# Peptides against a protein of PDB entry 8BZL, part 61

Target 1, 228 residues: chain A of PDB entry 8BZL
Amino acid sequence: SYDRAITVFSPDGHLFQVEYAQEAVKKGSTAVGVRGRDIVVLGVEKKSVAKLQDERTVRKICALDDNVCMAFAGLTADARIVINRARVECQSHRLTVEDPVTVEYITRYIASLKQRYTQSNGRRPFGISALIVGFDFDGTPRLYQTDPSGTYHAWKANAIGRGAKSVREFLEKNYTDEAIETDDLTIKLVIKALLEVVQSGGKNIELAVMRRDQSLKILNPEEIEKYV
Target 2, 242 residues: chain B of PDB entry 8BZL
Amino acid sequence: SRRYDSRTTIFSPEGRLYQVEYAMEAIGHAGTCLGILANDGVLLAAERRNIHKLLDEVFFSEKIYKLNEDMACSVAGITSDANVLTNELRLIAQRYLLQYQEPIPCEQLVTALCDIKQAYTQFGGKRPFGVSLLYIGWDKHYGFQLYQSDPSGNYGGWKATCIGNNSAAAVSMLKQDYKEGEMTLKSALALAIKVLNKTMDVSKLSAEKVEIATLTRENGKTVIRVLKQKEVEQLIKKHEEE

## One batch from the design tools (peptide; made by RFdiffusion4, then SolubleMPNN)

Design b1_p11_8_s4 (from b1_p11_8, 4 letters changed)
Fold by OpenDDE base, seed 3:
Structure b1_p11_8_s4 (fold): chain B 228 residues (1-228), chain C 242 residues (1-242), chain A 11 residues (1-11)
Amino acid sequence: as target 1 above (228 residues)
Amino acid sequence: as target 2 above (242 residues)
Amino acid sequence: REEEIEERLYE
């Protein structure tokens, strides 16, 4: 069956395993990324953590390096593998090139890794999409998105996961130069975008902000509520 | 027969490599890419399908890639596969430059990648690349050149050719209108617009949906230029007035 | 189209 073959084209030219991996991503919670003028913002839908689950263990936003962070949607275990390899590459790059990675560089690395898993026999595609944000060493804010196929593009704003369609529709309507004129407005835009799909307001949103020449900051619920 | 369809790098009883054929079928659904060789330059014209408002404008070309100072390519097929292959092309070109202290000849770069493509059709545990490429370039050996390669690792030089959606129809049109020995870059651009207008499944061709790059020689230097949207609009307008 | 693909492969 062509739909079960990992690295086989269908007669009509489809890679079903990649398409199915994309469907797996849609089962993940929503993540949003927005590039502002001097800020990048990631927002994720917090799944109702089981009352007994340590909230610290459910990180959908992670740092890859000091200047790069990533949000993902899809299989958590797959994400861990990608994140670890990306972190190693970031460190390796610092050692060999003596500069931090550009956001594009690390995105391309991740994309190439994903692509390899779509073409190698005995390996299934990664069931994750990722939003990768950060600053290049020249101070330019960047946002990239990558999917299970290994494709990647630069975005002004984008969303992945279950509610991605609705969030993207919102962003298409509301992303303007005026809407990102300030850091606060950019953050507000992300929150508003997430609220299109997240029920119960700011309590179910996790936000990470990276400003120029600053480290990644995860906003606490109280800080998020100030923007709502 | 289905068993042979599901295995990569295996011949069917009929001697067919079905996975390569299916990869080529996948390319048939990709956006159209044209290449036209002129006396004074070479061009690539590609359909741009992904026009998203939130896409960052930093990517001037979605389907056209600069490989080195003397070569560029366009891709039809799986974007992720294309990214891997275009990166490999850049690496091959760079390694050659470092080793020989001169730019890699156009055909040699094409053949190097084709060997890689071929390997992915022959060695087990891998699938064919779902990508066809058009290459434009200049070298001191053959001057302006246009090449096409496909998932099998085959390649050929062309005066004009097309890959992707409706490629057969495009090639037919090119055969009819291409004037050997009389093709200027200006006429080639006009021809590209004419063919794209007929082959793209769009009622009206717009500049937003077309990427065009030209490769010329100026003062003994190769110049690769992606046309601005306004320039493409002018070409479309001129075509509509004809 | 299948014939065209075959011709390209076995040319």
Scores: peptide ipSAE 0.259, ipTM 0.785, DockQ to the pose 0.090
Fold by OpenDDE base, seed 5:
Structure b1_p11_8_s4 (fold): chain B 228 residues (1-228), chain C 242 residues (1-242), chain A 11 residues (1-11)
Amino acid sequence: as target 1 above (228 residues)
Amino acid sequence: as target 2 above (242 residues)
Amino acid sequence: REEEIEERLYE
């Protein structure tokens, strides 16, 4: 009889499946998010794509809506499920409430989804953490992180994935009001943070920028090199 | 015996619900939360463990949640579970308000959530919530109130209580120092600091590691206030001088 | 690592 209870408490009060899902996140490529004054920036470590693989299919940064984008670390397949659910919710919110979601709202939605998968029969936790960035309708830039457990918090800057610790340490030291005074400085901060863990410089970095009242922009390698 | 502890919440041969007990163990590892009922108010004091420089300080309270105009709660245990339950509390309170055009009585809100918690211990395929809550509130029926609930769905009213890390020791200290009928909010605050100073696994209590909220009545309205860091610092300083 | 995980999971 396959015990349908996948996520249960250990005698010492641990949810091992959630902890193991967090380990899965640590195996993922590094993602970093930084909130600037009027900009949000996501950066992701690019894994070397096989020469014959279509680069278009491996996106670690995706739009959830016009005002919200997400980077993730962990299981790509799990991420697709979360992204799709989030996109549907964003559209539903627009239809029912006639306003785009706040970054907090969609983060909470994703977090709740993840939490349910830690407490539902026959379901394992999602093996992903996400950095969710965007702008609220009032023009406030936001950065949120969510983990496999369904926890979420707002951040000025954060990182997830295998190099997250090093990147966070860098950001803790270097994130200042001066460092994010301009859009360009904010972008530079993200690049410098990623370079702590990414080998071979700007060629292995994917950057996405969202400015106030602007759509998500993925920077090309040439644009990235201008900052590095 | 281990056949029953790794499955959906079922009774052991001895009648124990191991998953509920294990959920309570999880809470024991969480930060300390205190509640103290006074004659002129009620307070929550919670340990703040997550102090990260990069956190967006938009949220004044990490562990203390306003539920409605008349109630707040603090949580000990799994953060994600706590978020779900606090959201549910808000929804229950809102639905009641909409239905009856009156705020939900404090105990009824607590009971409603406890029924949900209990259900997660009884229905197959569900695990218990790894969360205990302290509730503070005011209603016209009983005035100022303090409640505690645990993963089993059990709850009780308290004059003073503690959940989370070192809760047993804290409760013991509260029993010793709590003066029934003579507790002012001011004295309750002092008591909270005293107990936290002894129960938190920190060498020195600092304001950055403590969240305190008070619930009072002013001009026939409930006022829920989170103390500013400076106010907490003053309380700590006063305690150190005594 | 366990402490870090615990800090994330529990409040």
Scores: peptide ipSAE 0.052, ipTM 0.540, DockQ to the pose 0.039
Fold by OpenDDE base, seed 4:
Structure b1_p11_8_s4 (fold): chain B 228 residues (1-228), chain C 242 residues (1-242), chain A 11 residues (1-11)
Amino acid sequence: as target 1 above (228 residues)
Amino acid sequence: as target 2 above (242 residues)
Amino acid sequence: REEEIEERLYE
C-alpha cells in the first residue's frame, strides 16, 4: 500500500506520509501569527496546563535567536528537534557570516530539514507546522510558515493547528491596513482571531510580541486582558 | 487502524503514531511511580511488584536509579528498555561533567534523553522505548526539580505527578491535596503514602511493596537516600492512624 | 485514555 511507504508516490502523485503528517498538525493547538507595520505577534492557544505542571516547561512559542521567534503546532517532541537545530544554525550563522540570520534564511533552513525527512526511507516526516516571525537586520518585519513537506511561504497573517481554518477565515476578513495601523491594534487583531476558537477569553491565550529593535516579549495574562 | 500499527515510524491517515500510543498504553499497566516536589526536597515513590522470595535481597531499589550525585529517576514500563535508558542517562551526565567540569543541569539531561526517545519514533528500523520516566534532581539554576518523560520524547516539569497503573486517579488525588508553596518533604511523604494506598491494587499497603527515595540538600551537597523498610512502615502506620 | 494520550503527544 502506498500509504505505508514513507517516500513512495501514490498513482495520483501524492506523498501520503506528508499528508498524514499535515493531519497530525491539525491535532495541535492553534497558533496564529500576524505581521504588523513595525511589530510581529504570535498567539497560541494555551492548553489547560495541568494544575500541577510547571508552566516554564510548556512553551509553544520559543526564540530561535534574538531577532527570530517560532510557534508550532503538532508533535511537541518533533518540534523540539527542529527548534534545537534551528538555534544551532542561528548561532553558526552569526559565527561564520558575522550577522544574524534573516527570517527567510532560517525558515529555508528549517524547510530544507523537513524536506529531507520526506525523502528518506529511513525517516518519517516531522509532524509539525511552524510560524516563524522576526525582523531582518534592515528592520523589516517578516512572517513565514513551514509545513511537514518542507514548503514555506511568506505571509501577512496565518494560522496553524486545529482551529487554523476558522482563524484564517477571520484574518482574511479582518486583516486590513487599518487593523494593523498601530502595535496595539495588531495585538488586538491576534487576540480577536484566537478568540474565534479559544474559549474562556484571554486566560487561555499566550501572546508573544516582537517590536522593531526590541527583544521578544511574552505578555502576561493581565496585559492580555487589557486588549480583550 | 490495525493496518498502521505494524510499522513503528509511520503516520496513520489521521496523523497518529500508533506505536507510540501503544507504548504509552503499555506503560499504563506498569507499576505505579509517584513524584512529589517539596520546598525542601523532592521524592520518588514506586510500587514493587516483583517480590519473589527467591530473589536475592534486593538491597537496592528495583525501580529507582541514581543517575549522578544530583539526580535520580524512576521508571514505568519495559525493564530492559529502562536499563538501556538509565545507562544512557548516566553516560550523558558523565560526558557532560568531563566536558564542562560541572554537573549537567537537570533539564538538559532530561532533554538529551528525550531527543534519543524522539529519534526512536522517527527513524526507520527502530521502535519507541516502552518506558516513561520520572526524574528528580537539584541544580543551581532551578533548585529542586521533578520531570516526567514518555515514549514520544515529550517531557514536562511537575510539582507532583504519577506514571504507570492508575496514574490518572493518582494525579487527581495529588491535585486535590497538593498545596503549592506549603509542601514540605514530610508532608510530601505523607501524601505519597496516601495516594499509593488508594491507587495500588493491593488489599493492604506494606513497606515491602513500596520503594521511596528522597533528594535533599545538606551542607551544600545533594543527598539521595532510599528509605529503609522500617521508615516506610512508620509512614504507613502514621497514615493509618489519621 | 486515547484522548489523554493524544493530548500529551500534540501541543
Scores: peptide ipSAE 0.343, ipTM 0.824, DockQ to the pose 0.859

Design b1_p11_8_s4 (from b1_p11_8, 4 letters changed)
Fold by OpenDDE base, seed 2:
Structure b1_p11_8_s4 (fold): chain B 228 residues (1-228), chain C 242 residues (1-242), chain A 11 residues (1-11)
Amino acid sequence: as target 1 above (228 residues)
Amino acid sequence: as target 2 above (242 residues)
Amino acid sequence: REEEIEERLYE
C-alpha cells in the first residue's frame, strides 16, 4: 500500500516529493536562457566530459522540433523520457493540425505530463526543470520554464540548476533593452551570466542559438571565445 | 533517514534516489567488464567468476550475450536481472527488424532498454534493475560503437570504459594507456589484458577466468566472435613477456 | 564513489 502513495500532502500542505524533486534539479549543472529581440539563446555549463567519453552522447541542449529547443537540469534519464514524449507530440501536432507547435503549446504539454506524475499513484515526480525556447509561427521569440511540479511561466531570461540563483541575480541586474539590442549582445549577456558560476571560462560553456526562421545552431568553443 | 531507504521510487530530502544509488553500489561488487573501441573493431572483456568443477561445460559465454547480428553486450550485477534485460534487448531488436526491415541502430536499442530501466526507477511497486551493461555494436550510421548503461536508465558512448569490481581503477588505467585515433583491435586486446591483470582480484590472470568477444566487419558483414581459451592464453602470455 | 554515482545521475 505504501508503494502506491508516493506524492502525498504533508500535514502542512506540502508535496514533499515535488519539493525534493526540485532539490534534485539543483544537483544539475546550470542552464540559462535569454530571449532577445529576434534571437533566443540557451547556455549550459559543460559537465566535465570524462576522458574517453563520446561527447556526442552528452547533450544538455536538444531540439524538440525545428522551431523549439530545450535545456534541462536534474536527472538525465528523466529528461530523456520528457524529451522523447515532447518530440512525439511535436510531430503529432504537425500531422493533426498541419502546423508546428507554439512554444507555449509544447511547454504546456510537458508541464501537463509532469503534473500527472505528481498526482498519479505509483509514480514519482520528474526530477527535472527545463528551459524551452523557440519561435512561434508568427516569428515571436519565446522562453518558458517548467519545473517538477508541472508549473510553467514565460520569461525574458531565467536559469535552472546548481548556479541558478547567482545567474538569475546577474540577469536581474543586467537584462535591459540595451543589453539585448543585438543578437551579439544577447549572446554576450548569456555568456557573462554563465561566467558567474562556471569556472575556467568559455571552455566549459555550451551555447545554442536560434534565430527567426533558422535552425538551432550550437556554437563551437572558438565562437564562444569571441564573445568573452 | 531510514524512511527513504525502504521505498523504491522516492526522492530523499536532498533530491537523491537512494535505491538507484544502492543498485549502482551493488554493481561495484560484480565481476569486472571492460569495453574498448578500436578503429577496426570493438571488444568486450569480462571476468568469469563461476568456475565450479561440477559445472557442466559452459558452451556459452556467461557474461557476454549476443543481442543480434550487429550487437553484443556484457553485464555486471544481478544475474537474474541481467537475463531479463538481455532477453528484452533481443525482443526489441527483433521487433524493430520486423517492423522496419532493417537492423535497429545501436543507440536506439540502448535507449529503448534505458527507457525501461528508467521506468523501474519512477513507477512504484518496482525496484531498479541491479545491472549495468556494456554494449558493443556496428551500424551504418556511426560504425563501431561502445555504450554503457546503469540502473538509472542513463547511458553514454565511450571509447573505453569499465563496469563492476574495481571499475574506477580500470577506467583510470584506460585513460592513461588509451591512444585516441591509434587504437587497433590488436592493441585493444592487449590493453584489455593489461587492465584486467591489474584490476581483477586474482594473483595470476588465467584464460579460464576471462571471456573476450570481438566485433569486427568482414566483407560488409558484422562478425561477433568469442575468443577461444587458447587465444586468450596467448594474449596473456604476450602480456607476461612484456 | 558516492559523488561519482551522483555525478552520473544528474546533469
Scores: peptide ipSAE 0.381, ipTM 0.816, DockQ to the pose 0.831; fails the geometry check

## One batch from the design tools (peptide; made by RFdiffusion4, then SolubleMPNN)

Design b1_p12_1_s1 (from b1_p12_1, 4 letters changed)
Fold by OpenDDE base, seed 1:
Structure b1_p12_1_s1 (fold): chain B 228 residues (1-228), chain C 242 residues (1-242), chain A 12 residues (1-12)
Amino acid sequence: as target 1 above (228 residues)
Amino acid sequence: as target 2 above (242 residues)
Amino acid sequence: MPEFGDGPELYG
């Protein structure tokens, strides 16, 4: 009975709907984030774009603002809701505070949104985890992760989705100061990490790169192949 | 699975939303709807199932709805749900027009409805809509467009796609025969008839059982036209001769 | 998982 209640603790202290939302995340395609010295990189597993599908409408990496990007794993429709609210908040912050959001600020906003959906009767948790990357106004690169529970943490590198375990294991072994010494090495690290779980090489990878004081760049397949 | 399929807005232990999946499954029993994007237009083709001689209102279009001057949709699933959603689409489009004094971009209209659909999967006391939609449209940003949305509130853009009965088979045929960059509206119409002839559970395709609408641009205006029965008959005849 | 057609997937 407790596992079917949205906002009820089990006798042993579990919020089953939150845990089950985390299982929904594991059904999503893999996303990876890496913080370099002066770069942040997001990589996602592209599901085989069905022949005749418009690639424009199948993006797992999105900008929240000029200085912040997000990748997600889990329910795509849920992600759209979170992304839209985050974008509105980023713009609102610019209008009210006259500065762009910090990566931590927008992460906390998203986390709080998710948390509210775990505590409101008649609302299910969001079935998404997110990797949020960007630069603070001082030029510091940031990477955060959020879960369906509304928990968030800062990371050097992390992964979410179906292949996250394997990718994290790879990152734990290979994330060194030498491995992120340059922007190119950081990008290579992300690609190598994704290749642990993605079949058929660079064709099934989407990469987004944000450098200090630069806009988000989505790498084209040819650019990705240079790093493979 | 049965323990978690009775509530509309709960995850299963495996992270599944069974009511959304079941709504999607229910759409598979609806009449076939097809959309094809061409270089010079976009079309919808839909199966007509309710041919009753005693129907007083000649519904020229049972499954294809004009949304605004630049967009139309077709529906597969629960008719009552479809009526609610198509009405909402029209309202959203009109509100946008009033607010911005320009037509709503196609994807924005699709997204707005998808957000509503998504909400019905997340808020308790409501069930998912048992409806998938195909959207055709034109806007100044992307030109001719084709979208599909489902009960989850997910959507995607397509060059060609199908919803409803035998949709998987239809999509397979479209993948085989659709030539990217070379598709004319004329060729798209022929392809639509070909696919419907194979996917509809009828011995012989007849014009009375098929609705086709085209969206084109003429003199800088969008023209949405439902094909006359005679035009559909000609398309069927041409297909039979090939 | 029910093989839904190549339409939009629930999980991304």
Scores: peptide ipSAE 0.226, ipTM 0.750, DockQ to the pose 0.624
Fold by OpenDDE base, seed 5:
Structure b1_p12_1_s1 (fold): chain B 228 residues (1-228), chain C 242 residues (1-242), chain A 12 residues (1-12)
Amino acid sequence: as target 1 above (228 residues)
Amino acid sequence: as target 2 above (242 residues)
Amino acid sequence: MPEFGDGPELYG
């Protein structure tokens, strides 16, 4: 019966709702993040968008601030809440501290938010994992991951969602200093990683790139095909 | 799994929210609602199921609600839930207008309601709303728009879509017949009748069983109009002759 | 081409 309670430990120390929220993440489309030398890249699996759906309303990669963007896997509605809260915090930080957030700071904020929803009796965990990428004010590229539990870690590369295992295995084998030596190579690495789980090539991939002192750029399909 | 369907805020072992899925299932049994975006307007077409002879002839829109001067919606699902949500939409729109002295952008209104829906899936002691909505609107940012939202608090923009009974079949038909860039409001109306004729669980499509609203721009103003029964009859007749 | 909604997906 413990799996029916939102925020209780099982006798063996499990938080079942958190674990089940992690299973919800696995139902999400695959997202991958890679930190290059002077670039961060997010790639997501495009689900077959219904023919009559407006593509602008389907965003799996979202800017949190000018220097930070996020991809997620899991419950889309939950993600919207987290994204909105993070955006508000980014703006608040700029106003109060007079500097943009560090990628670690905003990750920690999101993680803390998630953790609170695992401990409050009246709330279920967020059914999302997130890859958060960006640049610190010193120009250092960063990649973080959060999960439904509110844990977070820094990564060189990682993946979340349904194909995450296969993508991670690929990245473990192929992420080298040589593989990220240039921006183009870093982008290619992300595309190759996604192609482990995405069928029909570049048409089903959305790719976002953030370079130092540049805004988030979503690559168009033609740009993606150049790397395939 | 029966063990995880009794509480709204509980994930199943597979990461499913069964109460949300069950709310969606309930919507599948509701009357069909269609939305079609055209170049010169947007429309909603809804099945009217409750035709009682003793209902006052003043056909108030049973399923189509005006939200403000620039937006309307259609509902599929639990009527009482729909009434609450449509009222909330109106309040949100009015509060925005008062605060900013301009009408709320269409997507912002949709998002605001979707955040409420999401909250009812995450916070304890609440059940999901058993309602899906189609929204039609116009704003200065994106022009004519069509949105769909569901009990989860998810939403999307559409060129054409359907909710309620036989929605999957309707969507398939829309995919086949919708011509991007060439859709006029007139052609959209004809398409709506065609789809409803095939997807409604009625032997014969009649004007009394169909409610249609159009949203257009005239002289720089949004005009939301519910079609008269005679107009719907003409559309049906034209379809039967083709 | 305008995408036709397969209905609301819970997961993205």
Scores: peptide ipSAE 0.244, ipTM 0.714, DockQ to the pose 0.347; fails the geometry check
Fold by OpenDDE base, seed 3:
Structure b1_p12_1_s1 (fold): chain B 228 residues (1-228), chain C 242 residues (1-242), chain A 12 residues (1-12)
Amino acid sequence: as target 1 above (228 residues)
Amino acid sequence: as target 2 above (242 residues)
Amino acid sequence: MPEFGDGPELYG
């Protein structure tokens, strides 16, 4: 029964609120992450921006720091809380350790935060999964995923949200060393993966690219169309 | 206390937050509030439902609240919840001003409240606020701005939008008539009256049933003005003549 | 779900 206000174990050992939070993630728009050789790419399904809506306020990909960005699927308001906490941690780390966070470090921080919300009385889990990409200070590209449970793993490529299954199946077939040999090919791979679930081509895709020693770049629609 | 746990907003098996959805449903029964962004200002127009002659102070504005010198909001939903949230907005704005010696940017104020709203959807013993808000403001970063927030703690920026009763119909009308880049405050006021006239469940629109506030810039200062009844009457009359 | 126009969606 979902009537239990706290995340508790079922008799069979399930954390139903965590599982239900995962169902919330599946209601989110699809997000894809791919690690290339010297590039990390995030792609998200862009829902049609309502007429009269300010596009500035509709961003599904955000920077956590200069070297880390995140896409999410699930509850947007929950995501904002996680993003804000992560940003604060990134800045705190720079101040205390004098180096930017590793992608693994900030992922672990986010994962730990999520895990605490699965164990704390009077809190529901975060209804989000996240793809976290970036570069470590040594120039190594990284991709991590975290889910509502607070688990996290490193990936070469992965997807979250509504179309994640189809996108993952595509990536499993098409992610090869040849497919990520260049930055452009890596971007194309992400676009092709998203096109498995996104209708109407490049107009409904948002792409973020982070190259080694470069800042996050959000591609404009014209730039995306060049890869289609 | 376990008693608070039983009323916590939780996920359904399908991943839905029903308490948030129900809070949104409650807002649908509230009076209509409109926001329209113009090139030279931004406005809020709200349906005034509680016209009781015995109310001591004709609440100059039942639904529109000044937050600071640069921002105002309108509310749709549970009045008591609205009072709490509007007070919190004012406190956040003042704390920011004291800390940074400058007015809080509009979006930051909106997000600060949205984080509170979100918390009430996640923490035990709390229910979602049964309130949606429209925010109008000016700051040096983005100029005139219009935002909408809901019980989930989600928000968005808008050129024009509506909350409360018949909001979907109002938004549809706004989409049809809003002229991007050509909207003056004068035209926005006329549009607001047009939309309210069609969306309010009244036979005849009267100035007593409508609250309108405008936010403009004069001599490098933000001016928030609630229109006088006579001004609203003139707007209604003009609409009837067209 | 009250679709109040194109208001903010819960899920993103």
Scores: peptide ipSAE 0.228, ipTM 0.720, DockQ to the pose 0.751

Design b1_p12_1_s1 (from b1_p12_1, 4 letters changed)
Fold by OpenDDE base, seed 2:
Formats: C-alpha cells, structure tokens, sequence
Structure b1_p12_1_s1 (fold): chain B 228 residues (1-228), chain C 242 residues (1-242), chain A 12 residues (1-12)
C-alpha cells in the first residue's frame, strides 16, 4: 500500500507520508507565535512531565541563534535533528557572511531540509512543524511557520499542534493593531490565545519573548501570572 | 502494475513512468494557472487559494514569481517542490548573467530546469517534482514567450495554455477564443478573466482569489507588473457587464 | 486534497 511506502506519489497524486507527518504534528502539544510591533512572542502548552523527569530536557522552545528562536509541534526526536542543523547553519552564516541570518533565511534552510527528506529514497518526512521567530538585522520582527512538506510562510500570528485550530480562531478574531500596540498587550494576546486550549492557567504555559535588540527571554511562571 | 507504481521512477512493462504520471496528477490538485501570449506582452493569471487572515502582508504574489528582470513564472503543484525549483531558476539566471554579462535567453533557462526535472525521473533514490510551471519572458531572440514544463522535464512553447485544476477545460476555452495575430494584452487580460471565471469552482470570481502579472516592454526594458487588486476588480467588473 | 489543517495547502 502507498501509505506504508517511502515518500512516493499515490495514483491520485498524494504524498501520503507527508500527509501522515502532518497528522503527527497535530498530535503534538500546542504552540503559538505572535509578531508584535517590536516584539515576537512564542507560547507553548506545557506537557505534564513525569514526576522523576527533569523539565529542562523537555523544552519546546529553543534558540537557533541570538536573534532567532523556534517552537515546534510533532516528533521531539525529529525536532532535535532540525534544531541542530539550523544552529550549525546560523553559525556558518555568521562566519561566512559576517552577519546573522535573517529569519527568512534560516526558515528557508529548514524548509529546504524538510523538503529534501520528502524526495530522497530511504527517508521519511520530518514529523514536525515549526514556528520560527526573531529579528532581522534591520530590527524587523518576523514570524514564519514551516511544516513537514517543507512549505513555509510569513505570519502575523499562527499556531501549531493539537489545539492549533482553536488558537488560530481566537487569533483571527483578536489580532488587531490595538491588540499588539504594546509589548505587554502582545504578550497578553499570546497568553489569552493559549488559554483557549490550556487548562489551569499560567502554570501550564511556557512563554518566550524576544524584543528588538534583546536576547531571548523565557518568562517564569510568576511573570506569566501577571498577565492572566 | 502495483510494483511499478509504488517504486522510484522506473518503467512499467508497458513503458510507462507511473511516478511521473502520478506527479502530474498532483498538479491537478493545484489552483489553476494560465498564460496568454499577446502581440504586445505576456500574462500569467493564477488562482489564489491560500487566503488566510493571519498571513503577513505578502508583498509578492503567492503563485507568480519573478525570476529575473526579463522572466517570471507561475507554479502548479506541491508548494515545497515549487519553492526549490523557483529558487534554482533564479540561481541559474544569475550565474548566467555573471558569466556572460547578459540575461539568459528564456528557452535556455526553461531547458536548464527541465534537465534537472528529468534527472529526478531517471536517477535512483529520488521522486519526480510534483510541479508544473508556466514561464513568461522576453529576450532579443524570440521576443515575448510563454513556456510550460511538467514533472517529466518536458517543455513546450505556447500561445496560450493552462496548468492545475480544470486545465483541460481551460485549454479548450482558450483554443476557442484565442485569435492568433490579433491578441492584444488588453484582450488577453479579458480572456484570462473569462476563462478563470468558468474554470474556478466559485460562484463569483473575486479579485482576492486571482493573481495576474503582465510582462511588457517599455523604452527597451522589460517591465513585470503584478496587477493591483483594484485593477483585477475592474477586469472582473468589465467581464460581468459583457 | 491533502488538507494540511487550517494552514496553507500542500498543493500550491
């Protein structure tokens, strides 16, 4: 059957392995990204960590470079591979071009990597989508999403994972220029969006903020509760 | 038959490349793209399916890509495959410009990409690209040109053609209404709207769902212009009045 | 059609 084969076309023109990889993404915990005026914010649903598991090892938000961070949904093991490759590329770019990557550049790199895994024999697609946020060297905030197929687009706001539909519906209604007028309002928007699918308030949310000319900041639970 | 259609691109006993055929089926799921050659220019018109409120302002057309100063293309098929191919087209065009200090001829750019597509149908460990392209361009050799390429690496020049969803019906309409030697860019635009209105499964054609680019020559320079939404609205309105 | 949920479609 075509659905159990490596990534090949079905008779009706489908790439079932890519479609199934997208289903794997939908099984992941929810992540949301919002681009503000001078801020980018990532929020993720915290999964219940096993009692004896170290929480530091269960991160859905990671830095790719000083000016770029990523959240993902889907297969955690696949994400590690993509993250590592992206980090190496970011450093390589700094060495060769003497400038940090643009958010679009690194997104395109990740997208191209994913696309190649949909076209090479003996490889399956990556079972992850990613929200990639950061600042270009000119200070422009950016948000991109990429999926298992290797497609990518720029967004004002978006969500991935199991609760993505509800979060997106909320963002479509509530994302306005007024709602992102300040950094605090932008953060509040992300939290409110996540609360559509996350139970028990701010304790189950991880939030990362990157402001213009600043490094990635992970908010602590107390900081998050101030916005709730 | 199942053994040959579920493997990398190999010949069936009947001499068919099923993976290429199936890649072409993938194109049928894409939005409609059409191209029309006129005496005074060329145009691409494409269906815009991905209208999302939360998308960042797309400064550039979703379906129409500028390749260089003299060429643009539209794509039908798998978006990720299309991104790879359009990037490659740009690289080929730039390398040629650097090497020869002149723009790459239109057909030569098309052929270069077609060789890549063909290689993906012949060499093991790869699947065909699930993408067809329409190319519009101008060069000093042939003037205004329209090309189509498919997953096999085959290409052809056209006066008018269509790829993607309902392409066969669109081509039939183009054959009926295209007047050879009398086609102005203005008439081509009207024809494009007429064809899209009939081929798109929509009750009412809207400017939000259509992207149009024109390629013309002004003062010895090629001008590639994506029509503004208001301009497309006027074209649609004019069609509805006829 | 491969519906990639509410995001951009797999097929352009």
Amino acid sequence: as target 1 above (228 residues)
Amino acid sequence: as target 2 above (242 residues)
Amino acid sequence: MPEFGDGPELYG
Scores: peptide ipSAE 0.034, ipTM 0.513, DockQ to the pose 0.038; fails the geometry check

